# Designs tried in a protein design run: peptides against a protein of PDB entry 8BZL. Part 133

Target 1, 228 residues: chain A of PDB entry 8BZL
Amino acid sequence: SYDRAITVFSPDGHLFQVEYAQEAVKKGSTAVGVRGRDIVVLGVEKKSVAKLQDERTVRKICALDDNVCMAFAGLTADARIVINRARVECQSHRLTVEDPVTVEYITRYIASLKQRYTQSNGRRPFGISALIVGFDFDGTPRLYQTDPSGTYHAWKANAIGRGAKSVREFLEKNYTDEAIETDDLTIKLVIKALLEVVQSGGKNIELAVMRRDQSLKILNPEEIEKYV
Target 2, 242 residues: chain B of PDB entry 8BZL
Amino acid sequence: SRRYDSRTTIFSPEGRLYQVEYAMEAIGHAGTCLGILANDGVLLAAERRNIHKLLDEVFFSEKIYKLNEDMACSVAGITSDANVLTNELRLIAQRYLLQYQEPIPCEQLVTALCDIKQAYTQFGGKRPFGVSLLYIGWDKHYGFQLYQSDPSGNYGGWKATCIGNNSAAAVSMLKQDYKEGEMTLKSALALAIKVLNKTMDVSKLSAEKVEIATLTRENGKTVIRVLKQKEVEQLIKKHEEE

## One batch from the design tools (peptide; made by RFdiffusion4, then SolubleMPNN)

Design b1_p16_5_s3 (from b1_p16_5, 7 letters changed)
Fold by OpenDDE base, seed 3:
Structure b1_p16_5_s3 (fold): chain B 228 residues (1-228), chain C 242 residues (1-242), chain A 16 residues (1-16)
Amino acid sequence: as target 1 above (228 residues)
Amino acid sequence: as target 2 above (242 residues)
Amino acid sequence: MEEKEELIKRVLEEDA
């Protein structure tokens, strides 16, 4: 009889399964997000891809819609479920409302999904945190974070995963209006933040950029090295 | 066949619902929320714990939620659970408005959510919500109102109450200082600051750590206003001078 | 008026 993962309160008021899911996130590769003036940037630590593994299969940054992308830390299989449901919701919203989702809307949807998995018996929490970035229809750049509990907040900058503490400490010190004055400076800030925890420079960083009225662009290693 | 274990929240041999009690314990560790009813309005005051430099300023309030034009609430406990419940409150209020072409009475909205909370303690495959709420509102039936609800689905109307960290001490102070029939919104604001200053585990109360909302009536309309940081600073300063 | 029972049922089903 597989012990059905039950998320219940401890005597001291803790949801241990949620806390343990947060520990799973802390074991994940580091991801960082920064909101600039007219740009949103996601960066992720590349795990050493095994020889013969197609790098295309290890994408930690994915599009949810044309105006929204997501990075995650934690269980990749759990992330796939969340991503697929979010994509379906984005398409459904376009069909029913005739407009793309706002970044807040899709974040709230994902957060609600995660919360339900913390309250439904026979289900465990999702072992993922996510950084969700994009542009609203009015051209406003947005960054949100979600955790395994289903909490979500809007951020100027944030980080998740193994190196998140060090990256956040760096961002708290270095995120200024001057540091995000241009798109290039914003990209440079993300790279510098990741370099606090990533060894061997730009080769171990995945970077995605979304500019106002532009599609998601994944930077190649050579493009990343120009900012190092 | 409902595959969900129907026995998540069960009675102990002593007749206790431990999952509900443990949810209440979780709320006891949450930031303090106060509600005070006055003759000319009602207020919520909440401890703000999440002061992060990197938070986007778009968040108008962390713990105080506008439900409709006539009601607001504050939450103590699990934020994700609170988000679900506050969204449900908004949906219930909106559906009522659409159906009856008038705003939902305050107590009816509170009761509807409490029935949902209770269901999560009784029906299988669910845990209790780890959230207590304070509700402030105005309706044509009872005027200004303050309610409290807990994870069990119990609720009550109050003149003044507190949920979250050090709530028992706060309630004791409110009982001592609350003047029934003489409470103005101004005096209620002063009382809220006084109680928070004593119950928050901080060396010095600062405006950045406190959210305050007031609900008043102006020209036959309900006005819900979150106080600006400068206004909260003035209230704190006034308290320090007394 | 969504009867209280229908509301509860709907909320519980949405979370199922």
Scores: peptide ipSAE 0.092, ipTM 0.559, DockQ to the pose 0.062; fails the geometry check
Fold by OpenDDE base, seed 1:
Structure b1_p16_5_s3 (fold): chain B 228 residues (1-228), chain C 242 residues (1-242), chain A 16 residues (1-16)
Amino acid sequence: as target 1 above (228 residues)
Amino acid sequence: as target 2 above (242 residues)
Amino acid sequence: MEEKEELIKRVLEEDA
């Protein structure tokens, strides 16, 4: 057994592998989520796509179901595993319960998955934090964040990744009822928050919007520039 | 030495389970949780540490969880581990209800979880849960009850106890001030505030930093109630006036 | 009622 790969307690009560996974998240590209009144918005810092790389393969915002989407910070390969399992669970829930998942339900599923990887030998923690947004069946917008430990909470707004501190500080100051009064204002809030850490303006932002009873829309650069 | 530190299920030459000890150390750094048994009820009081402006208004207590209609618990330690264990408690309680058509007795629920905790200390490939729990409940067999469990799977019934940060000091204070046979829920609430005020690593106790739940019996039904901030403020104010 | 110290002792002591 590779004892070095095991998530165990240190003498001072720390789970070093979880803490190191959190450090991997902090090195990831910045993602931000904001809950509006009738909208949820995810924004992600675009990595410089290598010349000739297919942009389709670099998406950091993905749908889990028609009513739920996710952004992540950290290890992309780890994210793929989590996303695939979450998608399967969303479909399974629709088949067995005959309703779409609540945002809390799928977040709890992902959180439980992450937690299990922190307690099973031969597995390392997922090096990923996620922002999970969407609408419950009653039309309530939701935002959740989860980390490598498997903790999760509901948020009005939050950020993850390398610029998360600065983005969060911005959101703490600027998230008001007035700032989210309209869908457009909510989108502008996300863009402004990301611009605290993203260089070269709207061209380096990926933005996804989900409105009540609407599918996930990924905005193109031209659409983003209209909000800048 | 280091070989025993990293292996979850091996005794040291001195007969110690280091991973269990280290899990307990992690709990010692967690927010303080108190439980007090009274003649007319039982309470949990817990420190709130995660106060963030952007946190969505969670109607749910950070540290106190309802398990079923007759039981609640508080947790000290790793939040993700706590979420798994509290979910398991709910599942055990629900399975029992479905099987026997009556609520699970309090001690049986505690024991069932403790067996799971113990298994994570004995079976290879697992680490201990970094969580201690306080359980409050009522059943027809023993009435109001308070239990404590730790990462090893050990548990015990208590009149009053504490887990988390400064738990030893809190237990000492509880031993001094707990009046056996004379404890009302009102006096227990006052005692909880007194102990938290002295044991929490905060400059001033505020209602925002304290969660309190009470379990009582009304009209032959168990009532689990989380106190509102205003009620906690009144308790704090009363303590400051004494 | 088991004392807290006894609980800890049972955790730390090897089953004899």
Scores: peptide ipSAE 0.015, ipTM 0.542, DockQ to the pose 0.075
Fold by OpenDDE base, seed 2:
Structure b1_p16_5_s3 (fold): chain B 228 residues (1-228), chain C 242 residues (1-242), chain A 16 residues (1-16)
Amino acid sequence: as target 1 above (228 residues)
Amino acid sequence: as target 2 above (242 residues)
Amino acid sequence: MEEKEELIKRVLEEDA
């Protein structure tokens, strides 16, 4: 019933629908983001695509604009809504301000959208967390994370989804200036981090790289295996 | 009881708005924020709970927000709700400046947001904001000011107050140690450290866990300054030596 | 200035 979909405070001051949305995120496939010196890298665990599914429909990393991309964990249908709204905003910003969005700007937009869905009647929170990466116009690489509540923060590296705890623990130990000194080392760091939770190696990893003044590049399995 | 707990805009038989009370309960579990008014300035001191190694450089205070050139606020409660309200405060202040070609008076900005908060308690289909705010500011009408607002849309001016975890104990300490008319910004900073040291659920107060901002007037301009970690360390050290 | 009522209405509508 609609009454159960309302995000209300518990007597103890909890927003259970937001907490339950966070549990939905924890059931999602693991995503990792790392900010290098002149590179941003996203990695996602591939769920075994059922036989006969078109691989094109199972992309977990998407471009929001030429300078911004996003990975998510949680409900794919919810993610589609957020992605579409973010893409429209990116294009609107280009038309009105005559510049691409900053990574912070589009993150804040997404965060505000998520927050509104935690206060609106007849709406439930979005069951997604997102890693948003890209480059600002000044060429600064950025990584942001958003959750179902609409909170967001900037990160050097982070992970979301089922294996996020183990991946974060790995990144906390292994993220150093030396580990991100080159683009290749940064990519290696993401792959190693994902291998903490992904079984069967590079075949089950989706990896995307964005370099300064370059479009999003999705690596093929053979390219990933070169780093393993 | 449960029907009233699930409805944001319905009075209980006892005349209580349970969703507002529960929002206030949520704030009671948030990190401590203090505000102290002095003769020569105002300060905010806030507990910093989220220290992660992988966070990008904290360019901005987690809990202290600049609103305009003459005002700042601190927040206790739900961070996403705080971000929305802080953005609204900035927009209201900017629209006023554009319309009247002067900065918005402090109390008017606080009142404008309180009307929004109140609306979220009265209009159907909305939950209260799970945040309380402390506001510091300067204007030509009242000089240095400190305000507190809650999820109901109520607000008040204060000489010193606290929101968040252990706020009642903090307010009690402030009442004992606050000297009306004799409070300098220096003494206010010392008082803030003293109160935080007793009210934060930490064995030892550290500079990494405390954010402090001061608002002063220099050469007829408002200056909002976040203290550096070294400055906070020095304040803590002085307190430990007393 | 948007009357306080208009501001509130706008904020509420943006969230609807």
Scores: peptide ipSAE 0.026, ipTM 0.541, DockQ to the pose 0.052

Design b1_p16_5_s3 (from b1_p16_5, 7 letters changed)
Fold by OpenDDE base, seed 4:
Structure b1_p16_5_s3 (fold): chain B 228 residues (1-228), chain C 242 residues (1-242), chain A 16 residues (1-16)
Amino acid sequence: as target 1 above (228 residues)
Amino acid sequence: as target 2 above (242 residues)
Amino acid sequence: MEEKEELIKRVLEEDA
């Protein structure tokens, strides 16, 4: 019976609900993250927003804290829960430890949350993968990915969602020290990577940039077109 | 059969815990982890399967975790489950240190985690952890130690053991080649390479596919060291020359 | 040392 929201092992040792959650991620809009030298960049595929949809409500890139932002692929409603929990944890950490979270810390928190939903009674896995980027207090740029199982890894560059395979193949070929030598080149790399799966140029891309010691900046379509 | 598979970990009519067995099956497909106890140290050797060009430089072993100054572990199975359990091990060890002002004895740390694992096999609405662990450590009570634990919460001390893919074949090979009382860390490293070369599902053993950590005592302190790729290459080369 | 039952309870509650 599909009605039991309990993640259990199959006879062959698979957690089908986790695998199915990963399939939900693969159906999501593409997101890409790239770590530069002194910059982190997130890009997401904009779904064709219906003319009457408020663009503000379709944000796939969000700040978790001043030094951390996240993009996701998969179920938007699930992402909202994770984002809210992560934001509360970031604020709690500032209050209790008197320092901002490291990017690894908040990634581990999100990963642990996801893992618990794969093991708790009456809960299904989160149908999201996330790219989490930011700067540690020492000014080191970080990029992490987490999946529905609660696994996480650090990356130089990665992609999630529907076009992730093509975008990753592009990044594997084009991510070099030269390609990320400047902030502008790093941004250009993300745009080029997304253009592998997005047909209508800068209008269908959302980009967020975080530079060292700077807040998250979401680029407007005109700013994106300058890099195309 | 399927009726027992979809619920809380319950006994079958034959007295089997199928969810625990299925968790163990998941571990059987995981990368190989090996542990060997020597007279002068203990080691973990783990298969590295995830080599991605875009992966950030992993400063620490992907499969070997430092728990405290005197203990490390390796994991076979579900990585997310492993992360939760390794974090819990660190918390238990830290709480003990704060309470008693001395490091937790190795077996006590292993037992504490095994109790958690067991609880996840007994309490309603939880699934077993899909993880087996090898633990290496030193304490003042028993010196160098190697333990293995499984999803059921069972554990045991070992001279040498293996978990994950082809673990049965590896254990058989260890039984043949392990010389009790004569095992040096150097000979243990050579044995680890020999066993991994035969049991890993790879055409050729390479240093990029193997992580090795050693635990030794130097000047009355425990030293946990992950071998550099060059050191692993030298071990592989020596094995190929014999 | 947290009693075994307290440790288990805490871990289970953290997962709730």
Scores: peptide ipSAE 0.072, ipTM 0.562, DockQ to the pose 0.050; fails the geometry check

Design b1_p16_5_s4 (from b1_p16_5, 7 letters changed)
Fold by OpenDDE base, seed 2:
Structure b1_p16_5_s4 (fold): chain B 228 residues (1-228), chain C 242 residues (1-242), chain A 16 residues (1-16)
Amino acid sequence: as target 1 above (228 residues)
Amino acid sequence: as target 2 above (242 residues)
Amino acid sequence: SKEKQEWIERVKKEDE
């Protein structure tokens, strides 16, 4: 018995399940990514953590490998599946090719996975968009964005989630070579961008920084307040 | 009936594959792509969408993809589907080269992908690809070639054709103006601009919104070249003067 | 074709 098709074309050529998955992303917490000269920065809106919830379990920024990290907007459970697959691929690549993945490579892998779930029987699209940042082996900083359809593009800066429109408008106006001239200025740009949509200031922002040949660093609230 | 809309590709009582038809409808909303075969080369011309300011890479080729040294394609439809299919084309071509120590014939590459497309219309649990492709290439068997394929897995060779938005009108214009046996690459380029100017829903054709690639033979080698913006501007200007 | 079969097998393996 063949399972019922989940994602099909409408008479007017729409893939409604993909469009609805994009709506799920729009309901997600806002995430921002910015590529600097020698730095990549991810910022995420913190959800109101329930008083008794362990903050460690609500991280929206995760490492895929030593040189790649990801933020997402949308369904957290869906994100876990994608993250796990990506981590396995990163390790496999290191074993088989003897080099870490490029940021583009792992983005393409994730994008292909998402695309397959838009064609596979009995499977719905992933309800997530992702910002993937890191450094290639040549030391070049990269930022990619992928959506539920499996499309991906390279960006200088981008945003996803509920406040993405406002944040993008801010970045379009304020992203300049001068604004990213230093690591500190780049971090400040991300914080300012998030503050366009985050009501409660720096306490509701999760910020992660990756510099060349360094591991992912999550900034503490005190460090974030320094840039505010 | 709604039943045929909600299931994988099955036949209607009338013998229609609605999911394939609906995939083709999706392609009709995509940007226009043209292909024209000339005596001394082949070209693809495609509509570019607006480039976002925050994009890291200026897409020199948004819709035109090099497949191997002897072939390129243009895509109309769902971008994610297009990426999957273009990657498959490259893989098929590479595997053939490794196995036979010669480049894959153009039609054979097209057929291989069409078999994949067809499978997605026949086997349960998969939707059709929402993509049509134009292929340009050269091989020692047939020389310069132009092919079109659609979501059904059907394909055909063409002297000139169009996919995407206003494709029917474009094809009509091509039929009127295409001179069989007398088409040079230069005349083909002029024809492409003429057709795009009428089929694109723009008041004035801009070089920023048009991507053109040519495939020629030089010194026994295939050369695939994307025209520079200045070259496209010159073609547009020439058309406006006529 | 052999190529088609290899592709089908690859897709099946990825769906597993």
Scores: peptide ipSAE 0.000, ipTM 0.510, DockQ to the pose 0.044
Fold by OpenDDE base, seed 3:
Structure b1_p16_5_s4 (fold): chain B 228 residues (1-228), chain C 242 residues (1-242), chain A 16 residues (1-16)
Amino acid sequence: as target 1 above (228 residues)
Amino acid sequence: as target 2 above (242 residues)
Amino acid sequence: SKEKQEWIERVKKEDE
């Protein structure tokens, strides 16, 4: 029946499908986000691109709008659905409100979407967590995380995916005001954090930076190597 | 019956979508399909399993489908599911053409179908499609392209890849023999025959058991051509002589 | 959580 509730409470009050979706996220490639003073940085573990695979089609960092970008961990196909809806909402907001979305607004939208899929009959949760970074209109850098449950929080730094625990532990120890004093130091912090879980150095890291009043820039491998 | 084996695709305790994995396993038993990207074209090669004398020869190809003037696909998996998805691809492409008065970009068509596939993994009362597809195409943005999609709705671009039976072995061979930047359509055809000869459980590769389509550009137009049986025979013969 | 592990084990037993 199309009308069967898929996500239901256990006798112990758990939403197991949400918890299992979180397990799917934990199997995903590691993503890290760091908020600097005037920069936001996303880093993602590159899955070893299979020989003969086009790297262009393997993107884990995407723009939602000119001022917002997202990295995710978990099911890539699920992420694509969320990204597309978020992009539509960003454009709709520009048309109706005549201003770009705040990072919090679009995060809340994504979170609400995810939450609905935990409560709607005939739908499973999204098997993704997301790091959403960008700048508000006032120039304030923001970092948010969402999970399969539809919860969201603001962060200074965070990580998702298979190596998230190790990366978070690193960030908890090393995220200081001094460590993010400059854009370059912030980028270095992200790279160092990812290197805790990535074996083959800069070749297996995708890095994106967004500076105040600038568009998303994906760093090439040569640029990443300069920070290592 | 395992709760995660229900008609509704749900997460296992380990975070796996078993219905999707089972669909992928079913595809592993399907006929082999190869795709190879060359500098001057792209090709699909597919195993013909249904060699029934009573099959009406009017069918252009059993496993290779023309989607529009610029794209074709091959399918590995459940035939009925394949028919539904290939029809949907054609509809999507046609709607785009009508709306924008230009052909749909290759990757956009692939992603549109992949979103449908994904939906069948997420919405209740639906099972995943038991189909993987290889897409070949040309557009003005990226030129010749080869894509692969699976039941999960994931896709990727490839220089060469394989789906269906013995796909892992085929991919291994492609990795060994594919020369990046130096691949001509002629060399790609030879490579396709080589790989099929080794991956198909046949003592001798016969032209009746292989479908090959090429996509090229001639005079600013995309040309999709299914090779005639005689042409395939010549390719096989050439391979046997080397 | 211990509860999750116990539930997983119960489900596994029911599936056997």
Scores: peptide ipSAE 0.000, ipTM 0.609, DockQ to the pose 0.027
Fold by OpenDDE base, seed 4:
Structure b1_p16_5_s4 (fold): chain B 228 residues (1-228), chain C 242 residues (1-242), chain A 16 residues (1-16)
Amino acid sequence: as target 1 above (228 residues)
Amino acid sequence: as target 2 above (242 residues)
Amino acid sequence: SKEKQEWIERVKKEDE
């Protein structure tokens, strides 16, 4: 009898399906996010794309709206569902409220979606964590992280995925007001943080930057190499 | 026995709801949260476990949530479940305000959420919320109030209570030291520090690990205030000198 | 309890 994928409490009070989903995240490619003064930066480890795979097909950094972007670690198929739902919500919010979402709002939406999948029979948790960055309408840069449980927090800097521990340790030591004083320094900080876990330099890093009142920009490998 | 553990809303032969009990077990591992009712106010004191240098200071409180102008709550248990429930509390309070043009009475807000919690224990396809809440509030009917609710949807009013880690020991201490009718907010704060110092699994209580919020009435308005770290440090220092 | 621990171990094995 296929035990219906029900997230239930263990006798000791654990939600094992949520914990196992977190293990799926830990197996994912590393993603890092850093909030600067007037910039937000996302970086992701590029897995060695098999020479025959179209590099365009696995974007780990995506826009949710003009003012919000997201990186994820874990199951790509699960991420696609979350991203699509978030995009629809961002558009709906613009239509109904006539303002773009705040970064916190869309994070809360995603978190609530994830939480519901941990409490509904016949559904398993999403096997993804996400870093959500962007600017509020008042120009404040924001960084949020959410996990499979539906928990979310605001961060100055954070990392998710396989190398997250090492990257976080680096960021805890090196994230200072001086290190984020300029946009370029902030970008450099993200690259240095990823280089703690990524082998072979800038070729294996995907980097996206969003500045105040600007759209998401994905840096090309040549632009990344200028910072290394 | 196995058939009852995997089914979310089934009574055991002994009449037990194991999923509710297991949810309560999860809460027992959460950080300690304490509530104390005084004559001139109410307070929540909560253990802060997640101190990360990279956290954005935007969070006024990790475990204490303002619900409306007259109520706040603290949570013990699964954070994601807590976020969902605190959002529902805010929505219920706002809908009531819009409908009746007055703030929702404290007990009615607690009851409304408890009905939701209970439903998640009765209807198939849902698990219980792994969260207990302490509610502090003021209304014109009963004045200052403190409530506790659990995953079953049960709730009660309290003069002082505790949820989360070492809650039983904390409640025992509160029963010994709580003086009915003589409790000031100042004495309640001192009692909260005393209890947390003994119940938290730390060698020395630090202000960084404790969040305290007070609810008072000033000039006919409710004031909800989170104590600054320096104020908490002073309370800890006073306790150590005593 | 011993029963709780046995259940936890069984669930962990079934999920693996």
Scores: peptide ipSAE 0.007, ipTM 0.516, DockQ to the pose 0.031; fails the geometry check

Design b1_p16_5_s4 (from b1_p16_5, 7 letters changed)
Fold by OpenDDE base, seed 1:
Structure b1_p16_5_s4 (fold): chain B 228 residues (1-228), chain C 242 residues (1-242), chain A 16 residues (1-16)
Amino acid sequence: as target 1 above (228 residues)
Amino acid sequence: as target 2 above (242 residues)
Amino acid sequence: SKEKQEWIERVKKEDE
């Protein structure tokens, strides 16, 4: 009888499969998110793409809707499932409620999805954490983080993946009202944070910016180098 | 023995549900939550463990949730499980309101959730929720009420109780200090601070580490209020002076 | 603290 993959409690009250999924996240490429005044910024460590690999297929930052973007750390295949489900929900919400999702709403949706996979028979937890950024309809910038357990919180700034600890320490020290006073300063803050763990500067960073009432913009390497 | 550990809905030879017991063990490691019933109100007091500088301040309460206009709850255990259950409580309460055009009675809401929790212990392929809840509420039938539920789906009404870390010690202290029929909300708040000061795994009790909510009646309406940090500081200071 | 742990253990024993 194939032991059905069941997330169960240990005698000491731990959910090992969730903890192991969190370990999978820790092995993932580092991602950072920062909420500015009128901007949200996502940065991700760019893995050395093989010369023959299509760069379009290696994107770690994706749009969920026009007003929401997500970066993730962990299993890419798992992330794809979550992204697709989230995109469908965003579209469904637009159709049924006639308004875009709030960042909190879609985060809660993703979190609930993850939680269900920790309690469903024959399913393992998702091996991903996500940073979800965007703007509510009132123009308020938001940043949320989710983990494999299905927990979520709102953040001013946060990081996930292998270098998350160092990046968070940097952000805790350097995130001030002055540091996010302008869009450019906010972008610089994200770049500086990533440079704590990423070698070789702007060539190994993927950066996405969403400004108020604007679509997601992925910066090219040349644009990133201007901030360094 | 390992076979019983991995299956969620199987009795051991001794008649034990190990997954439920293990879920309760998980709750024992969670932050302490207290509930105290008074003559003029009910309160929840909870330990706040997750203090991060980068958290967005919009989080009024980490462990205390408003369910409807007449009820709130506190949770001990797995946060994601708690989020699912608190959402379900809100949905049940809302459906009842829409169907009957009156608020759901407190015990009925608790029972409805307990049935769900119980189902996750009996039907194969599901693990128990790793969450215990304290419920505070008011209804026209029984007035102010305090309930506790656990992963098994069991619940009970209480005058005072505790869940989470060091809950047994807290309950013993509550038994000693709780004066039946003489408990005011003011005295209940003082008692909550006293118990938390003794049971929390902290060197010094601070307002940043404690969440308190009160449920009272004013002008025929239920008022659920989360105490401000300054108010909690005053309670702690008063306790230190005694 | 050690004192707190000792207190907790004492209270647990008294409740048994």
Scores: peptide ipSAE 0.000, ipTM 0.516, DockQ to the pose 0.027; fails the geometry check

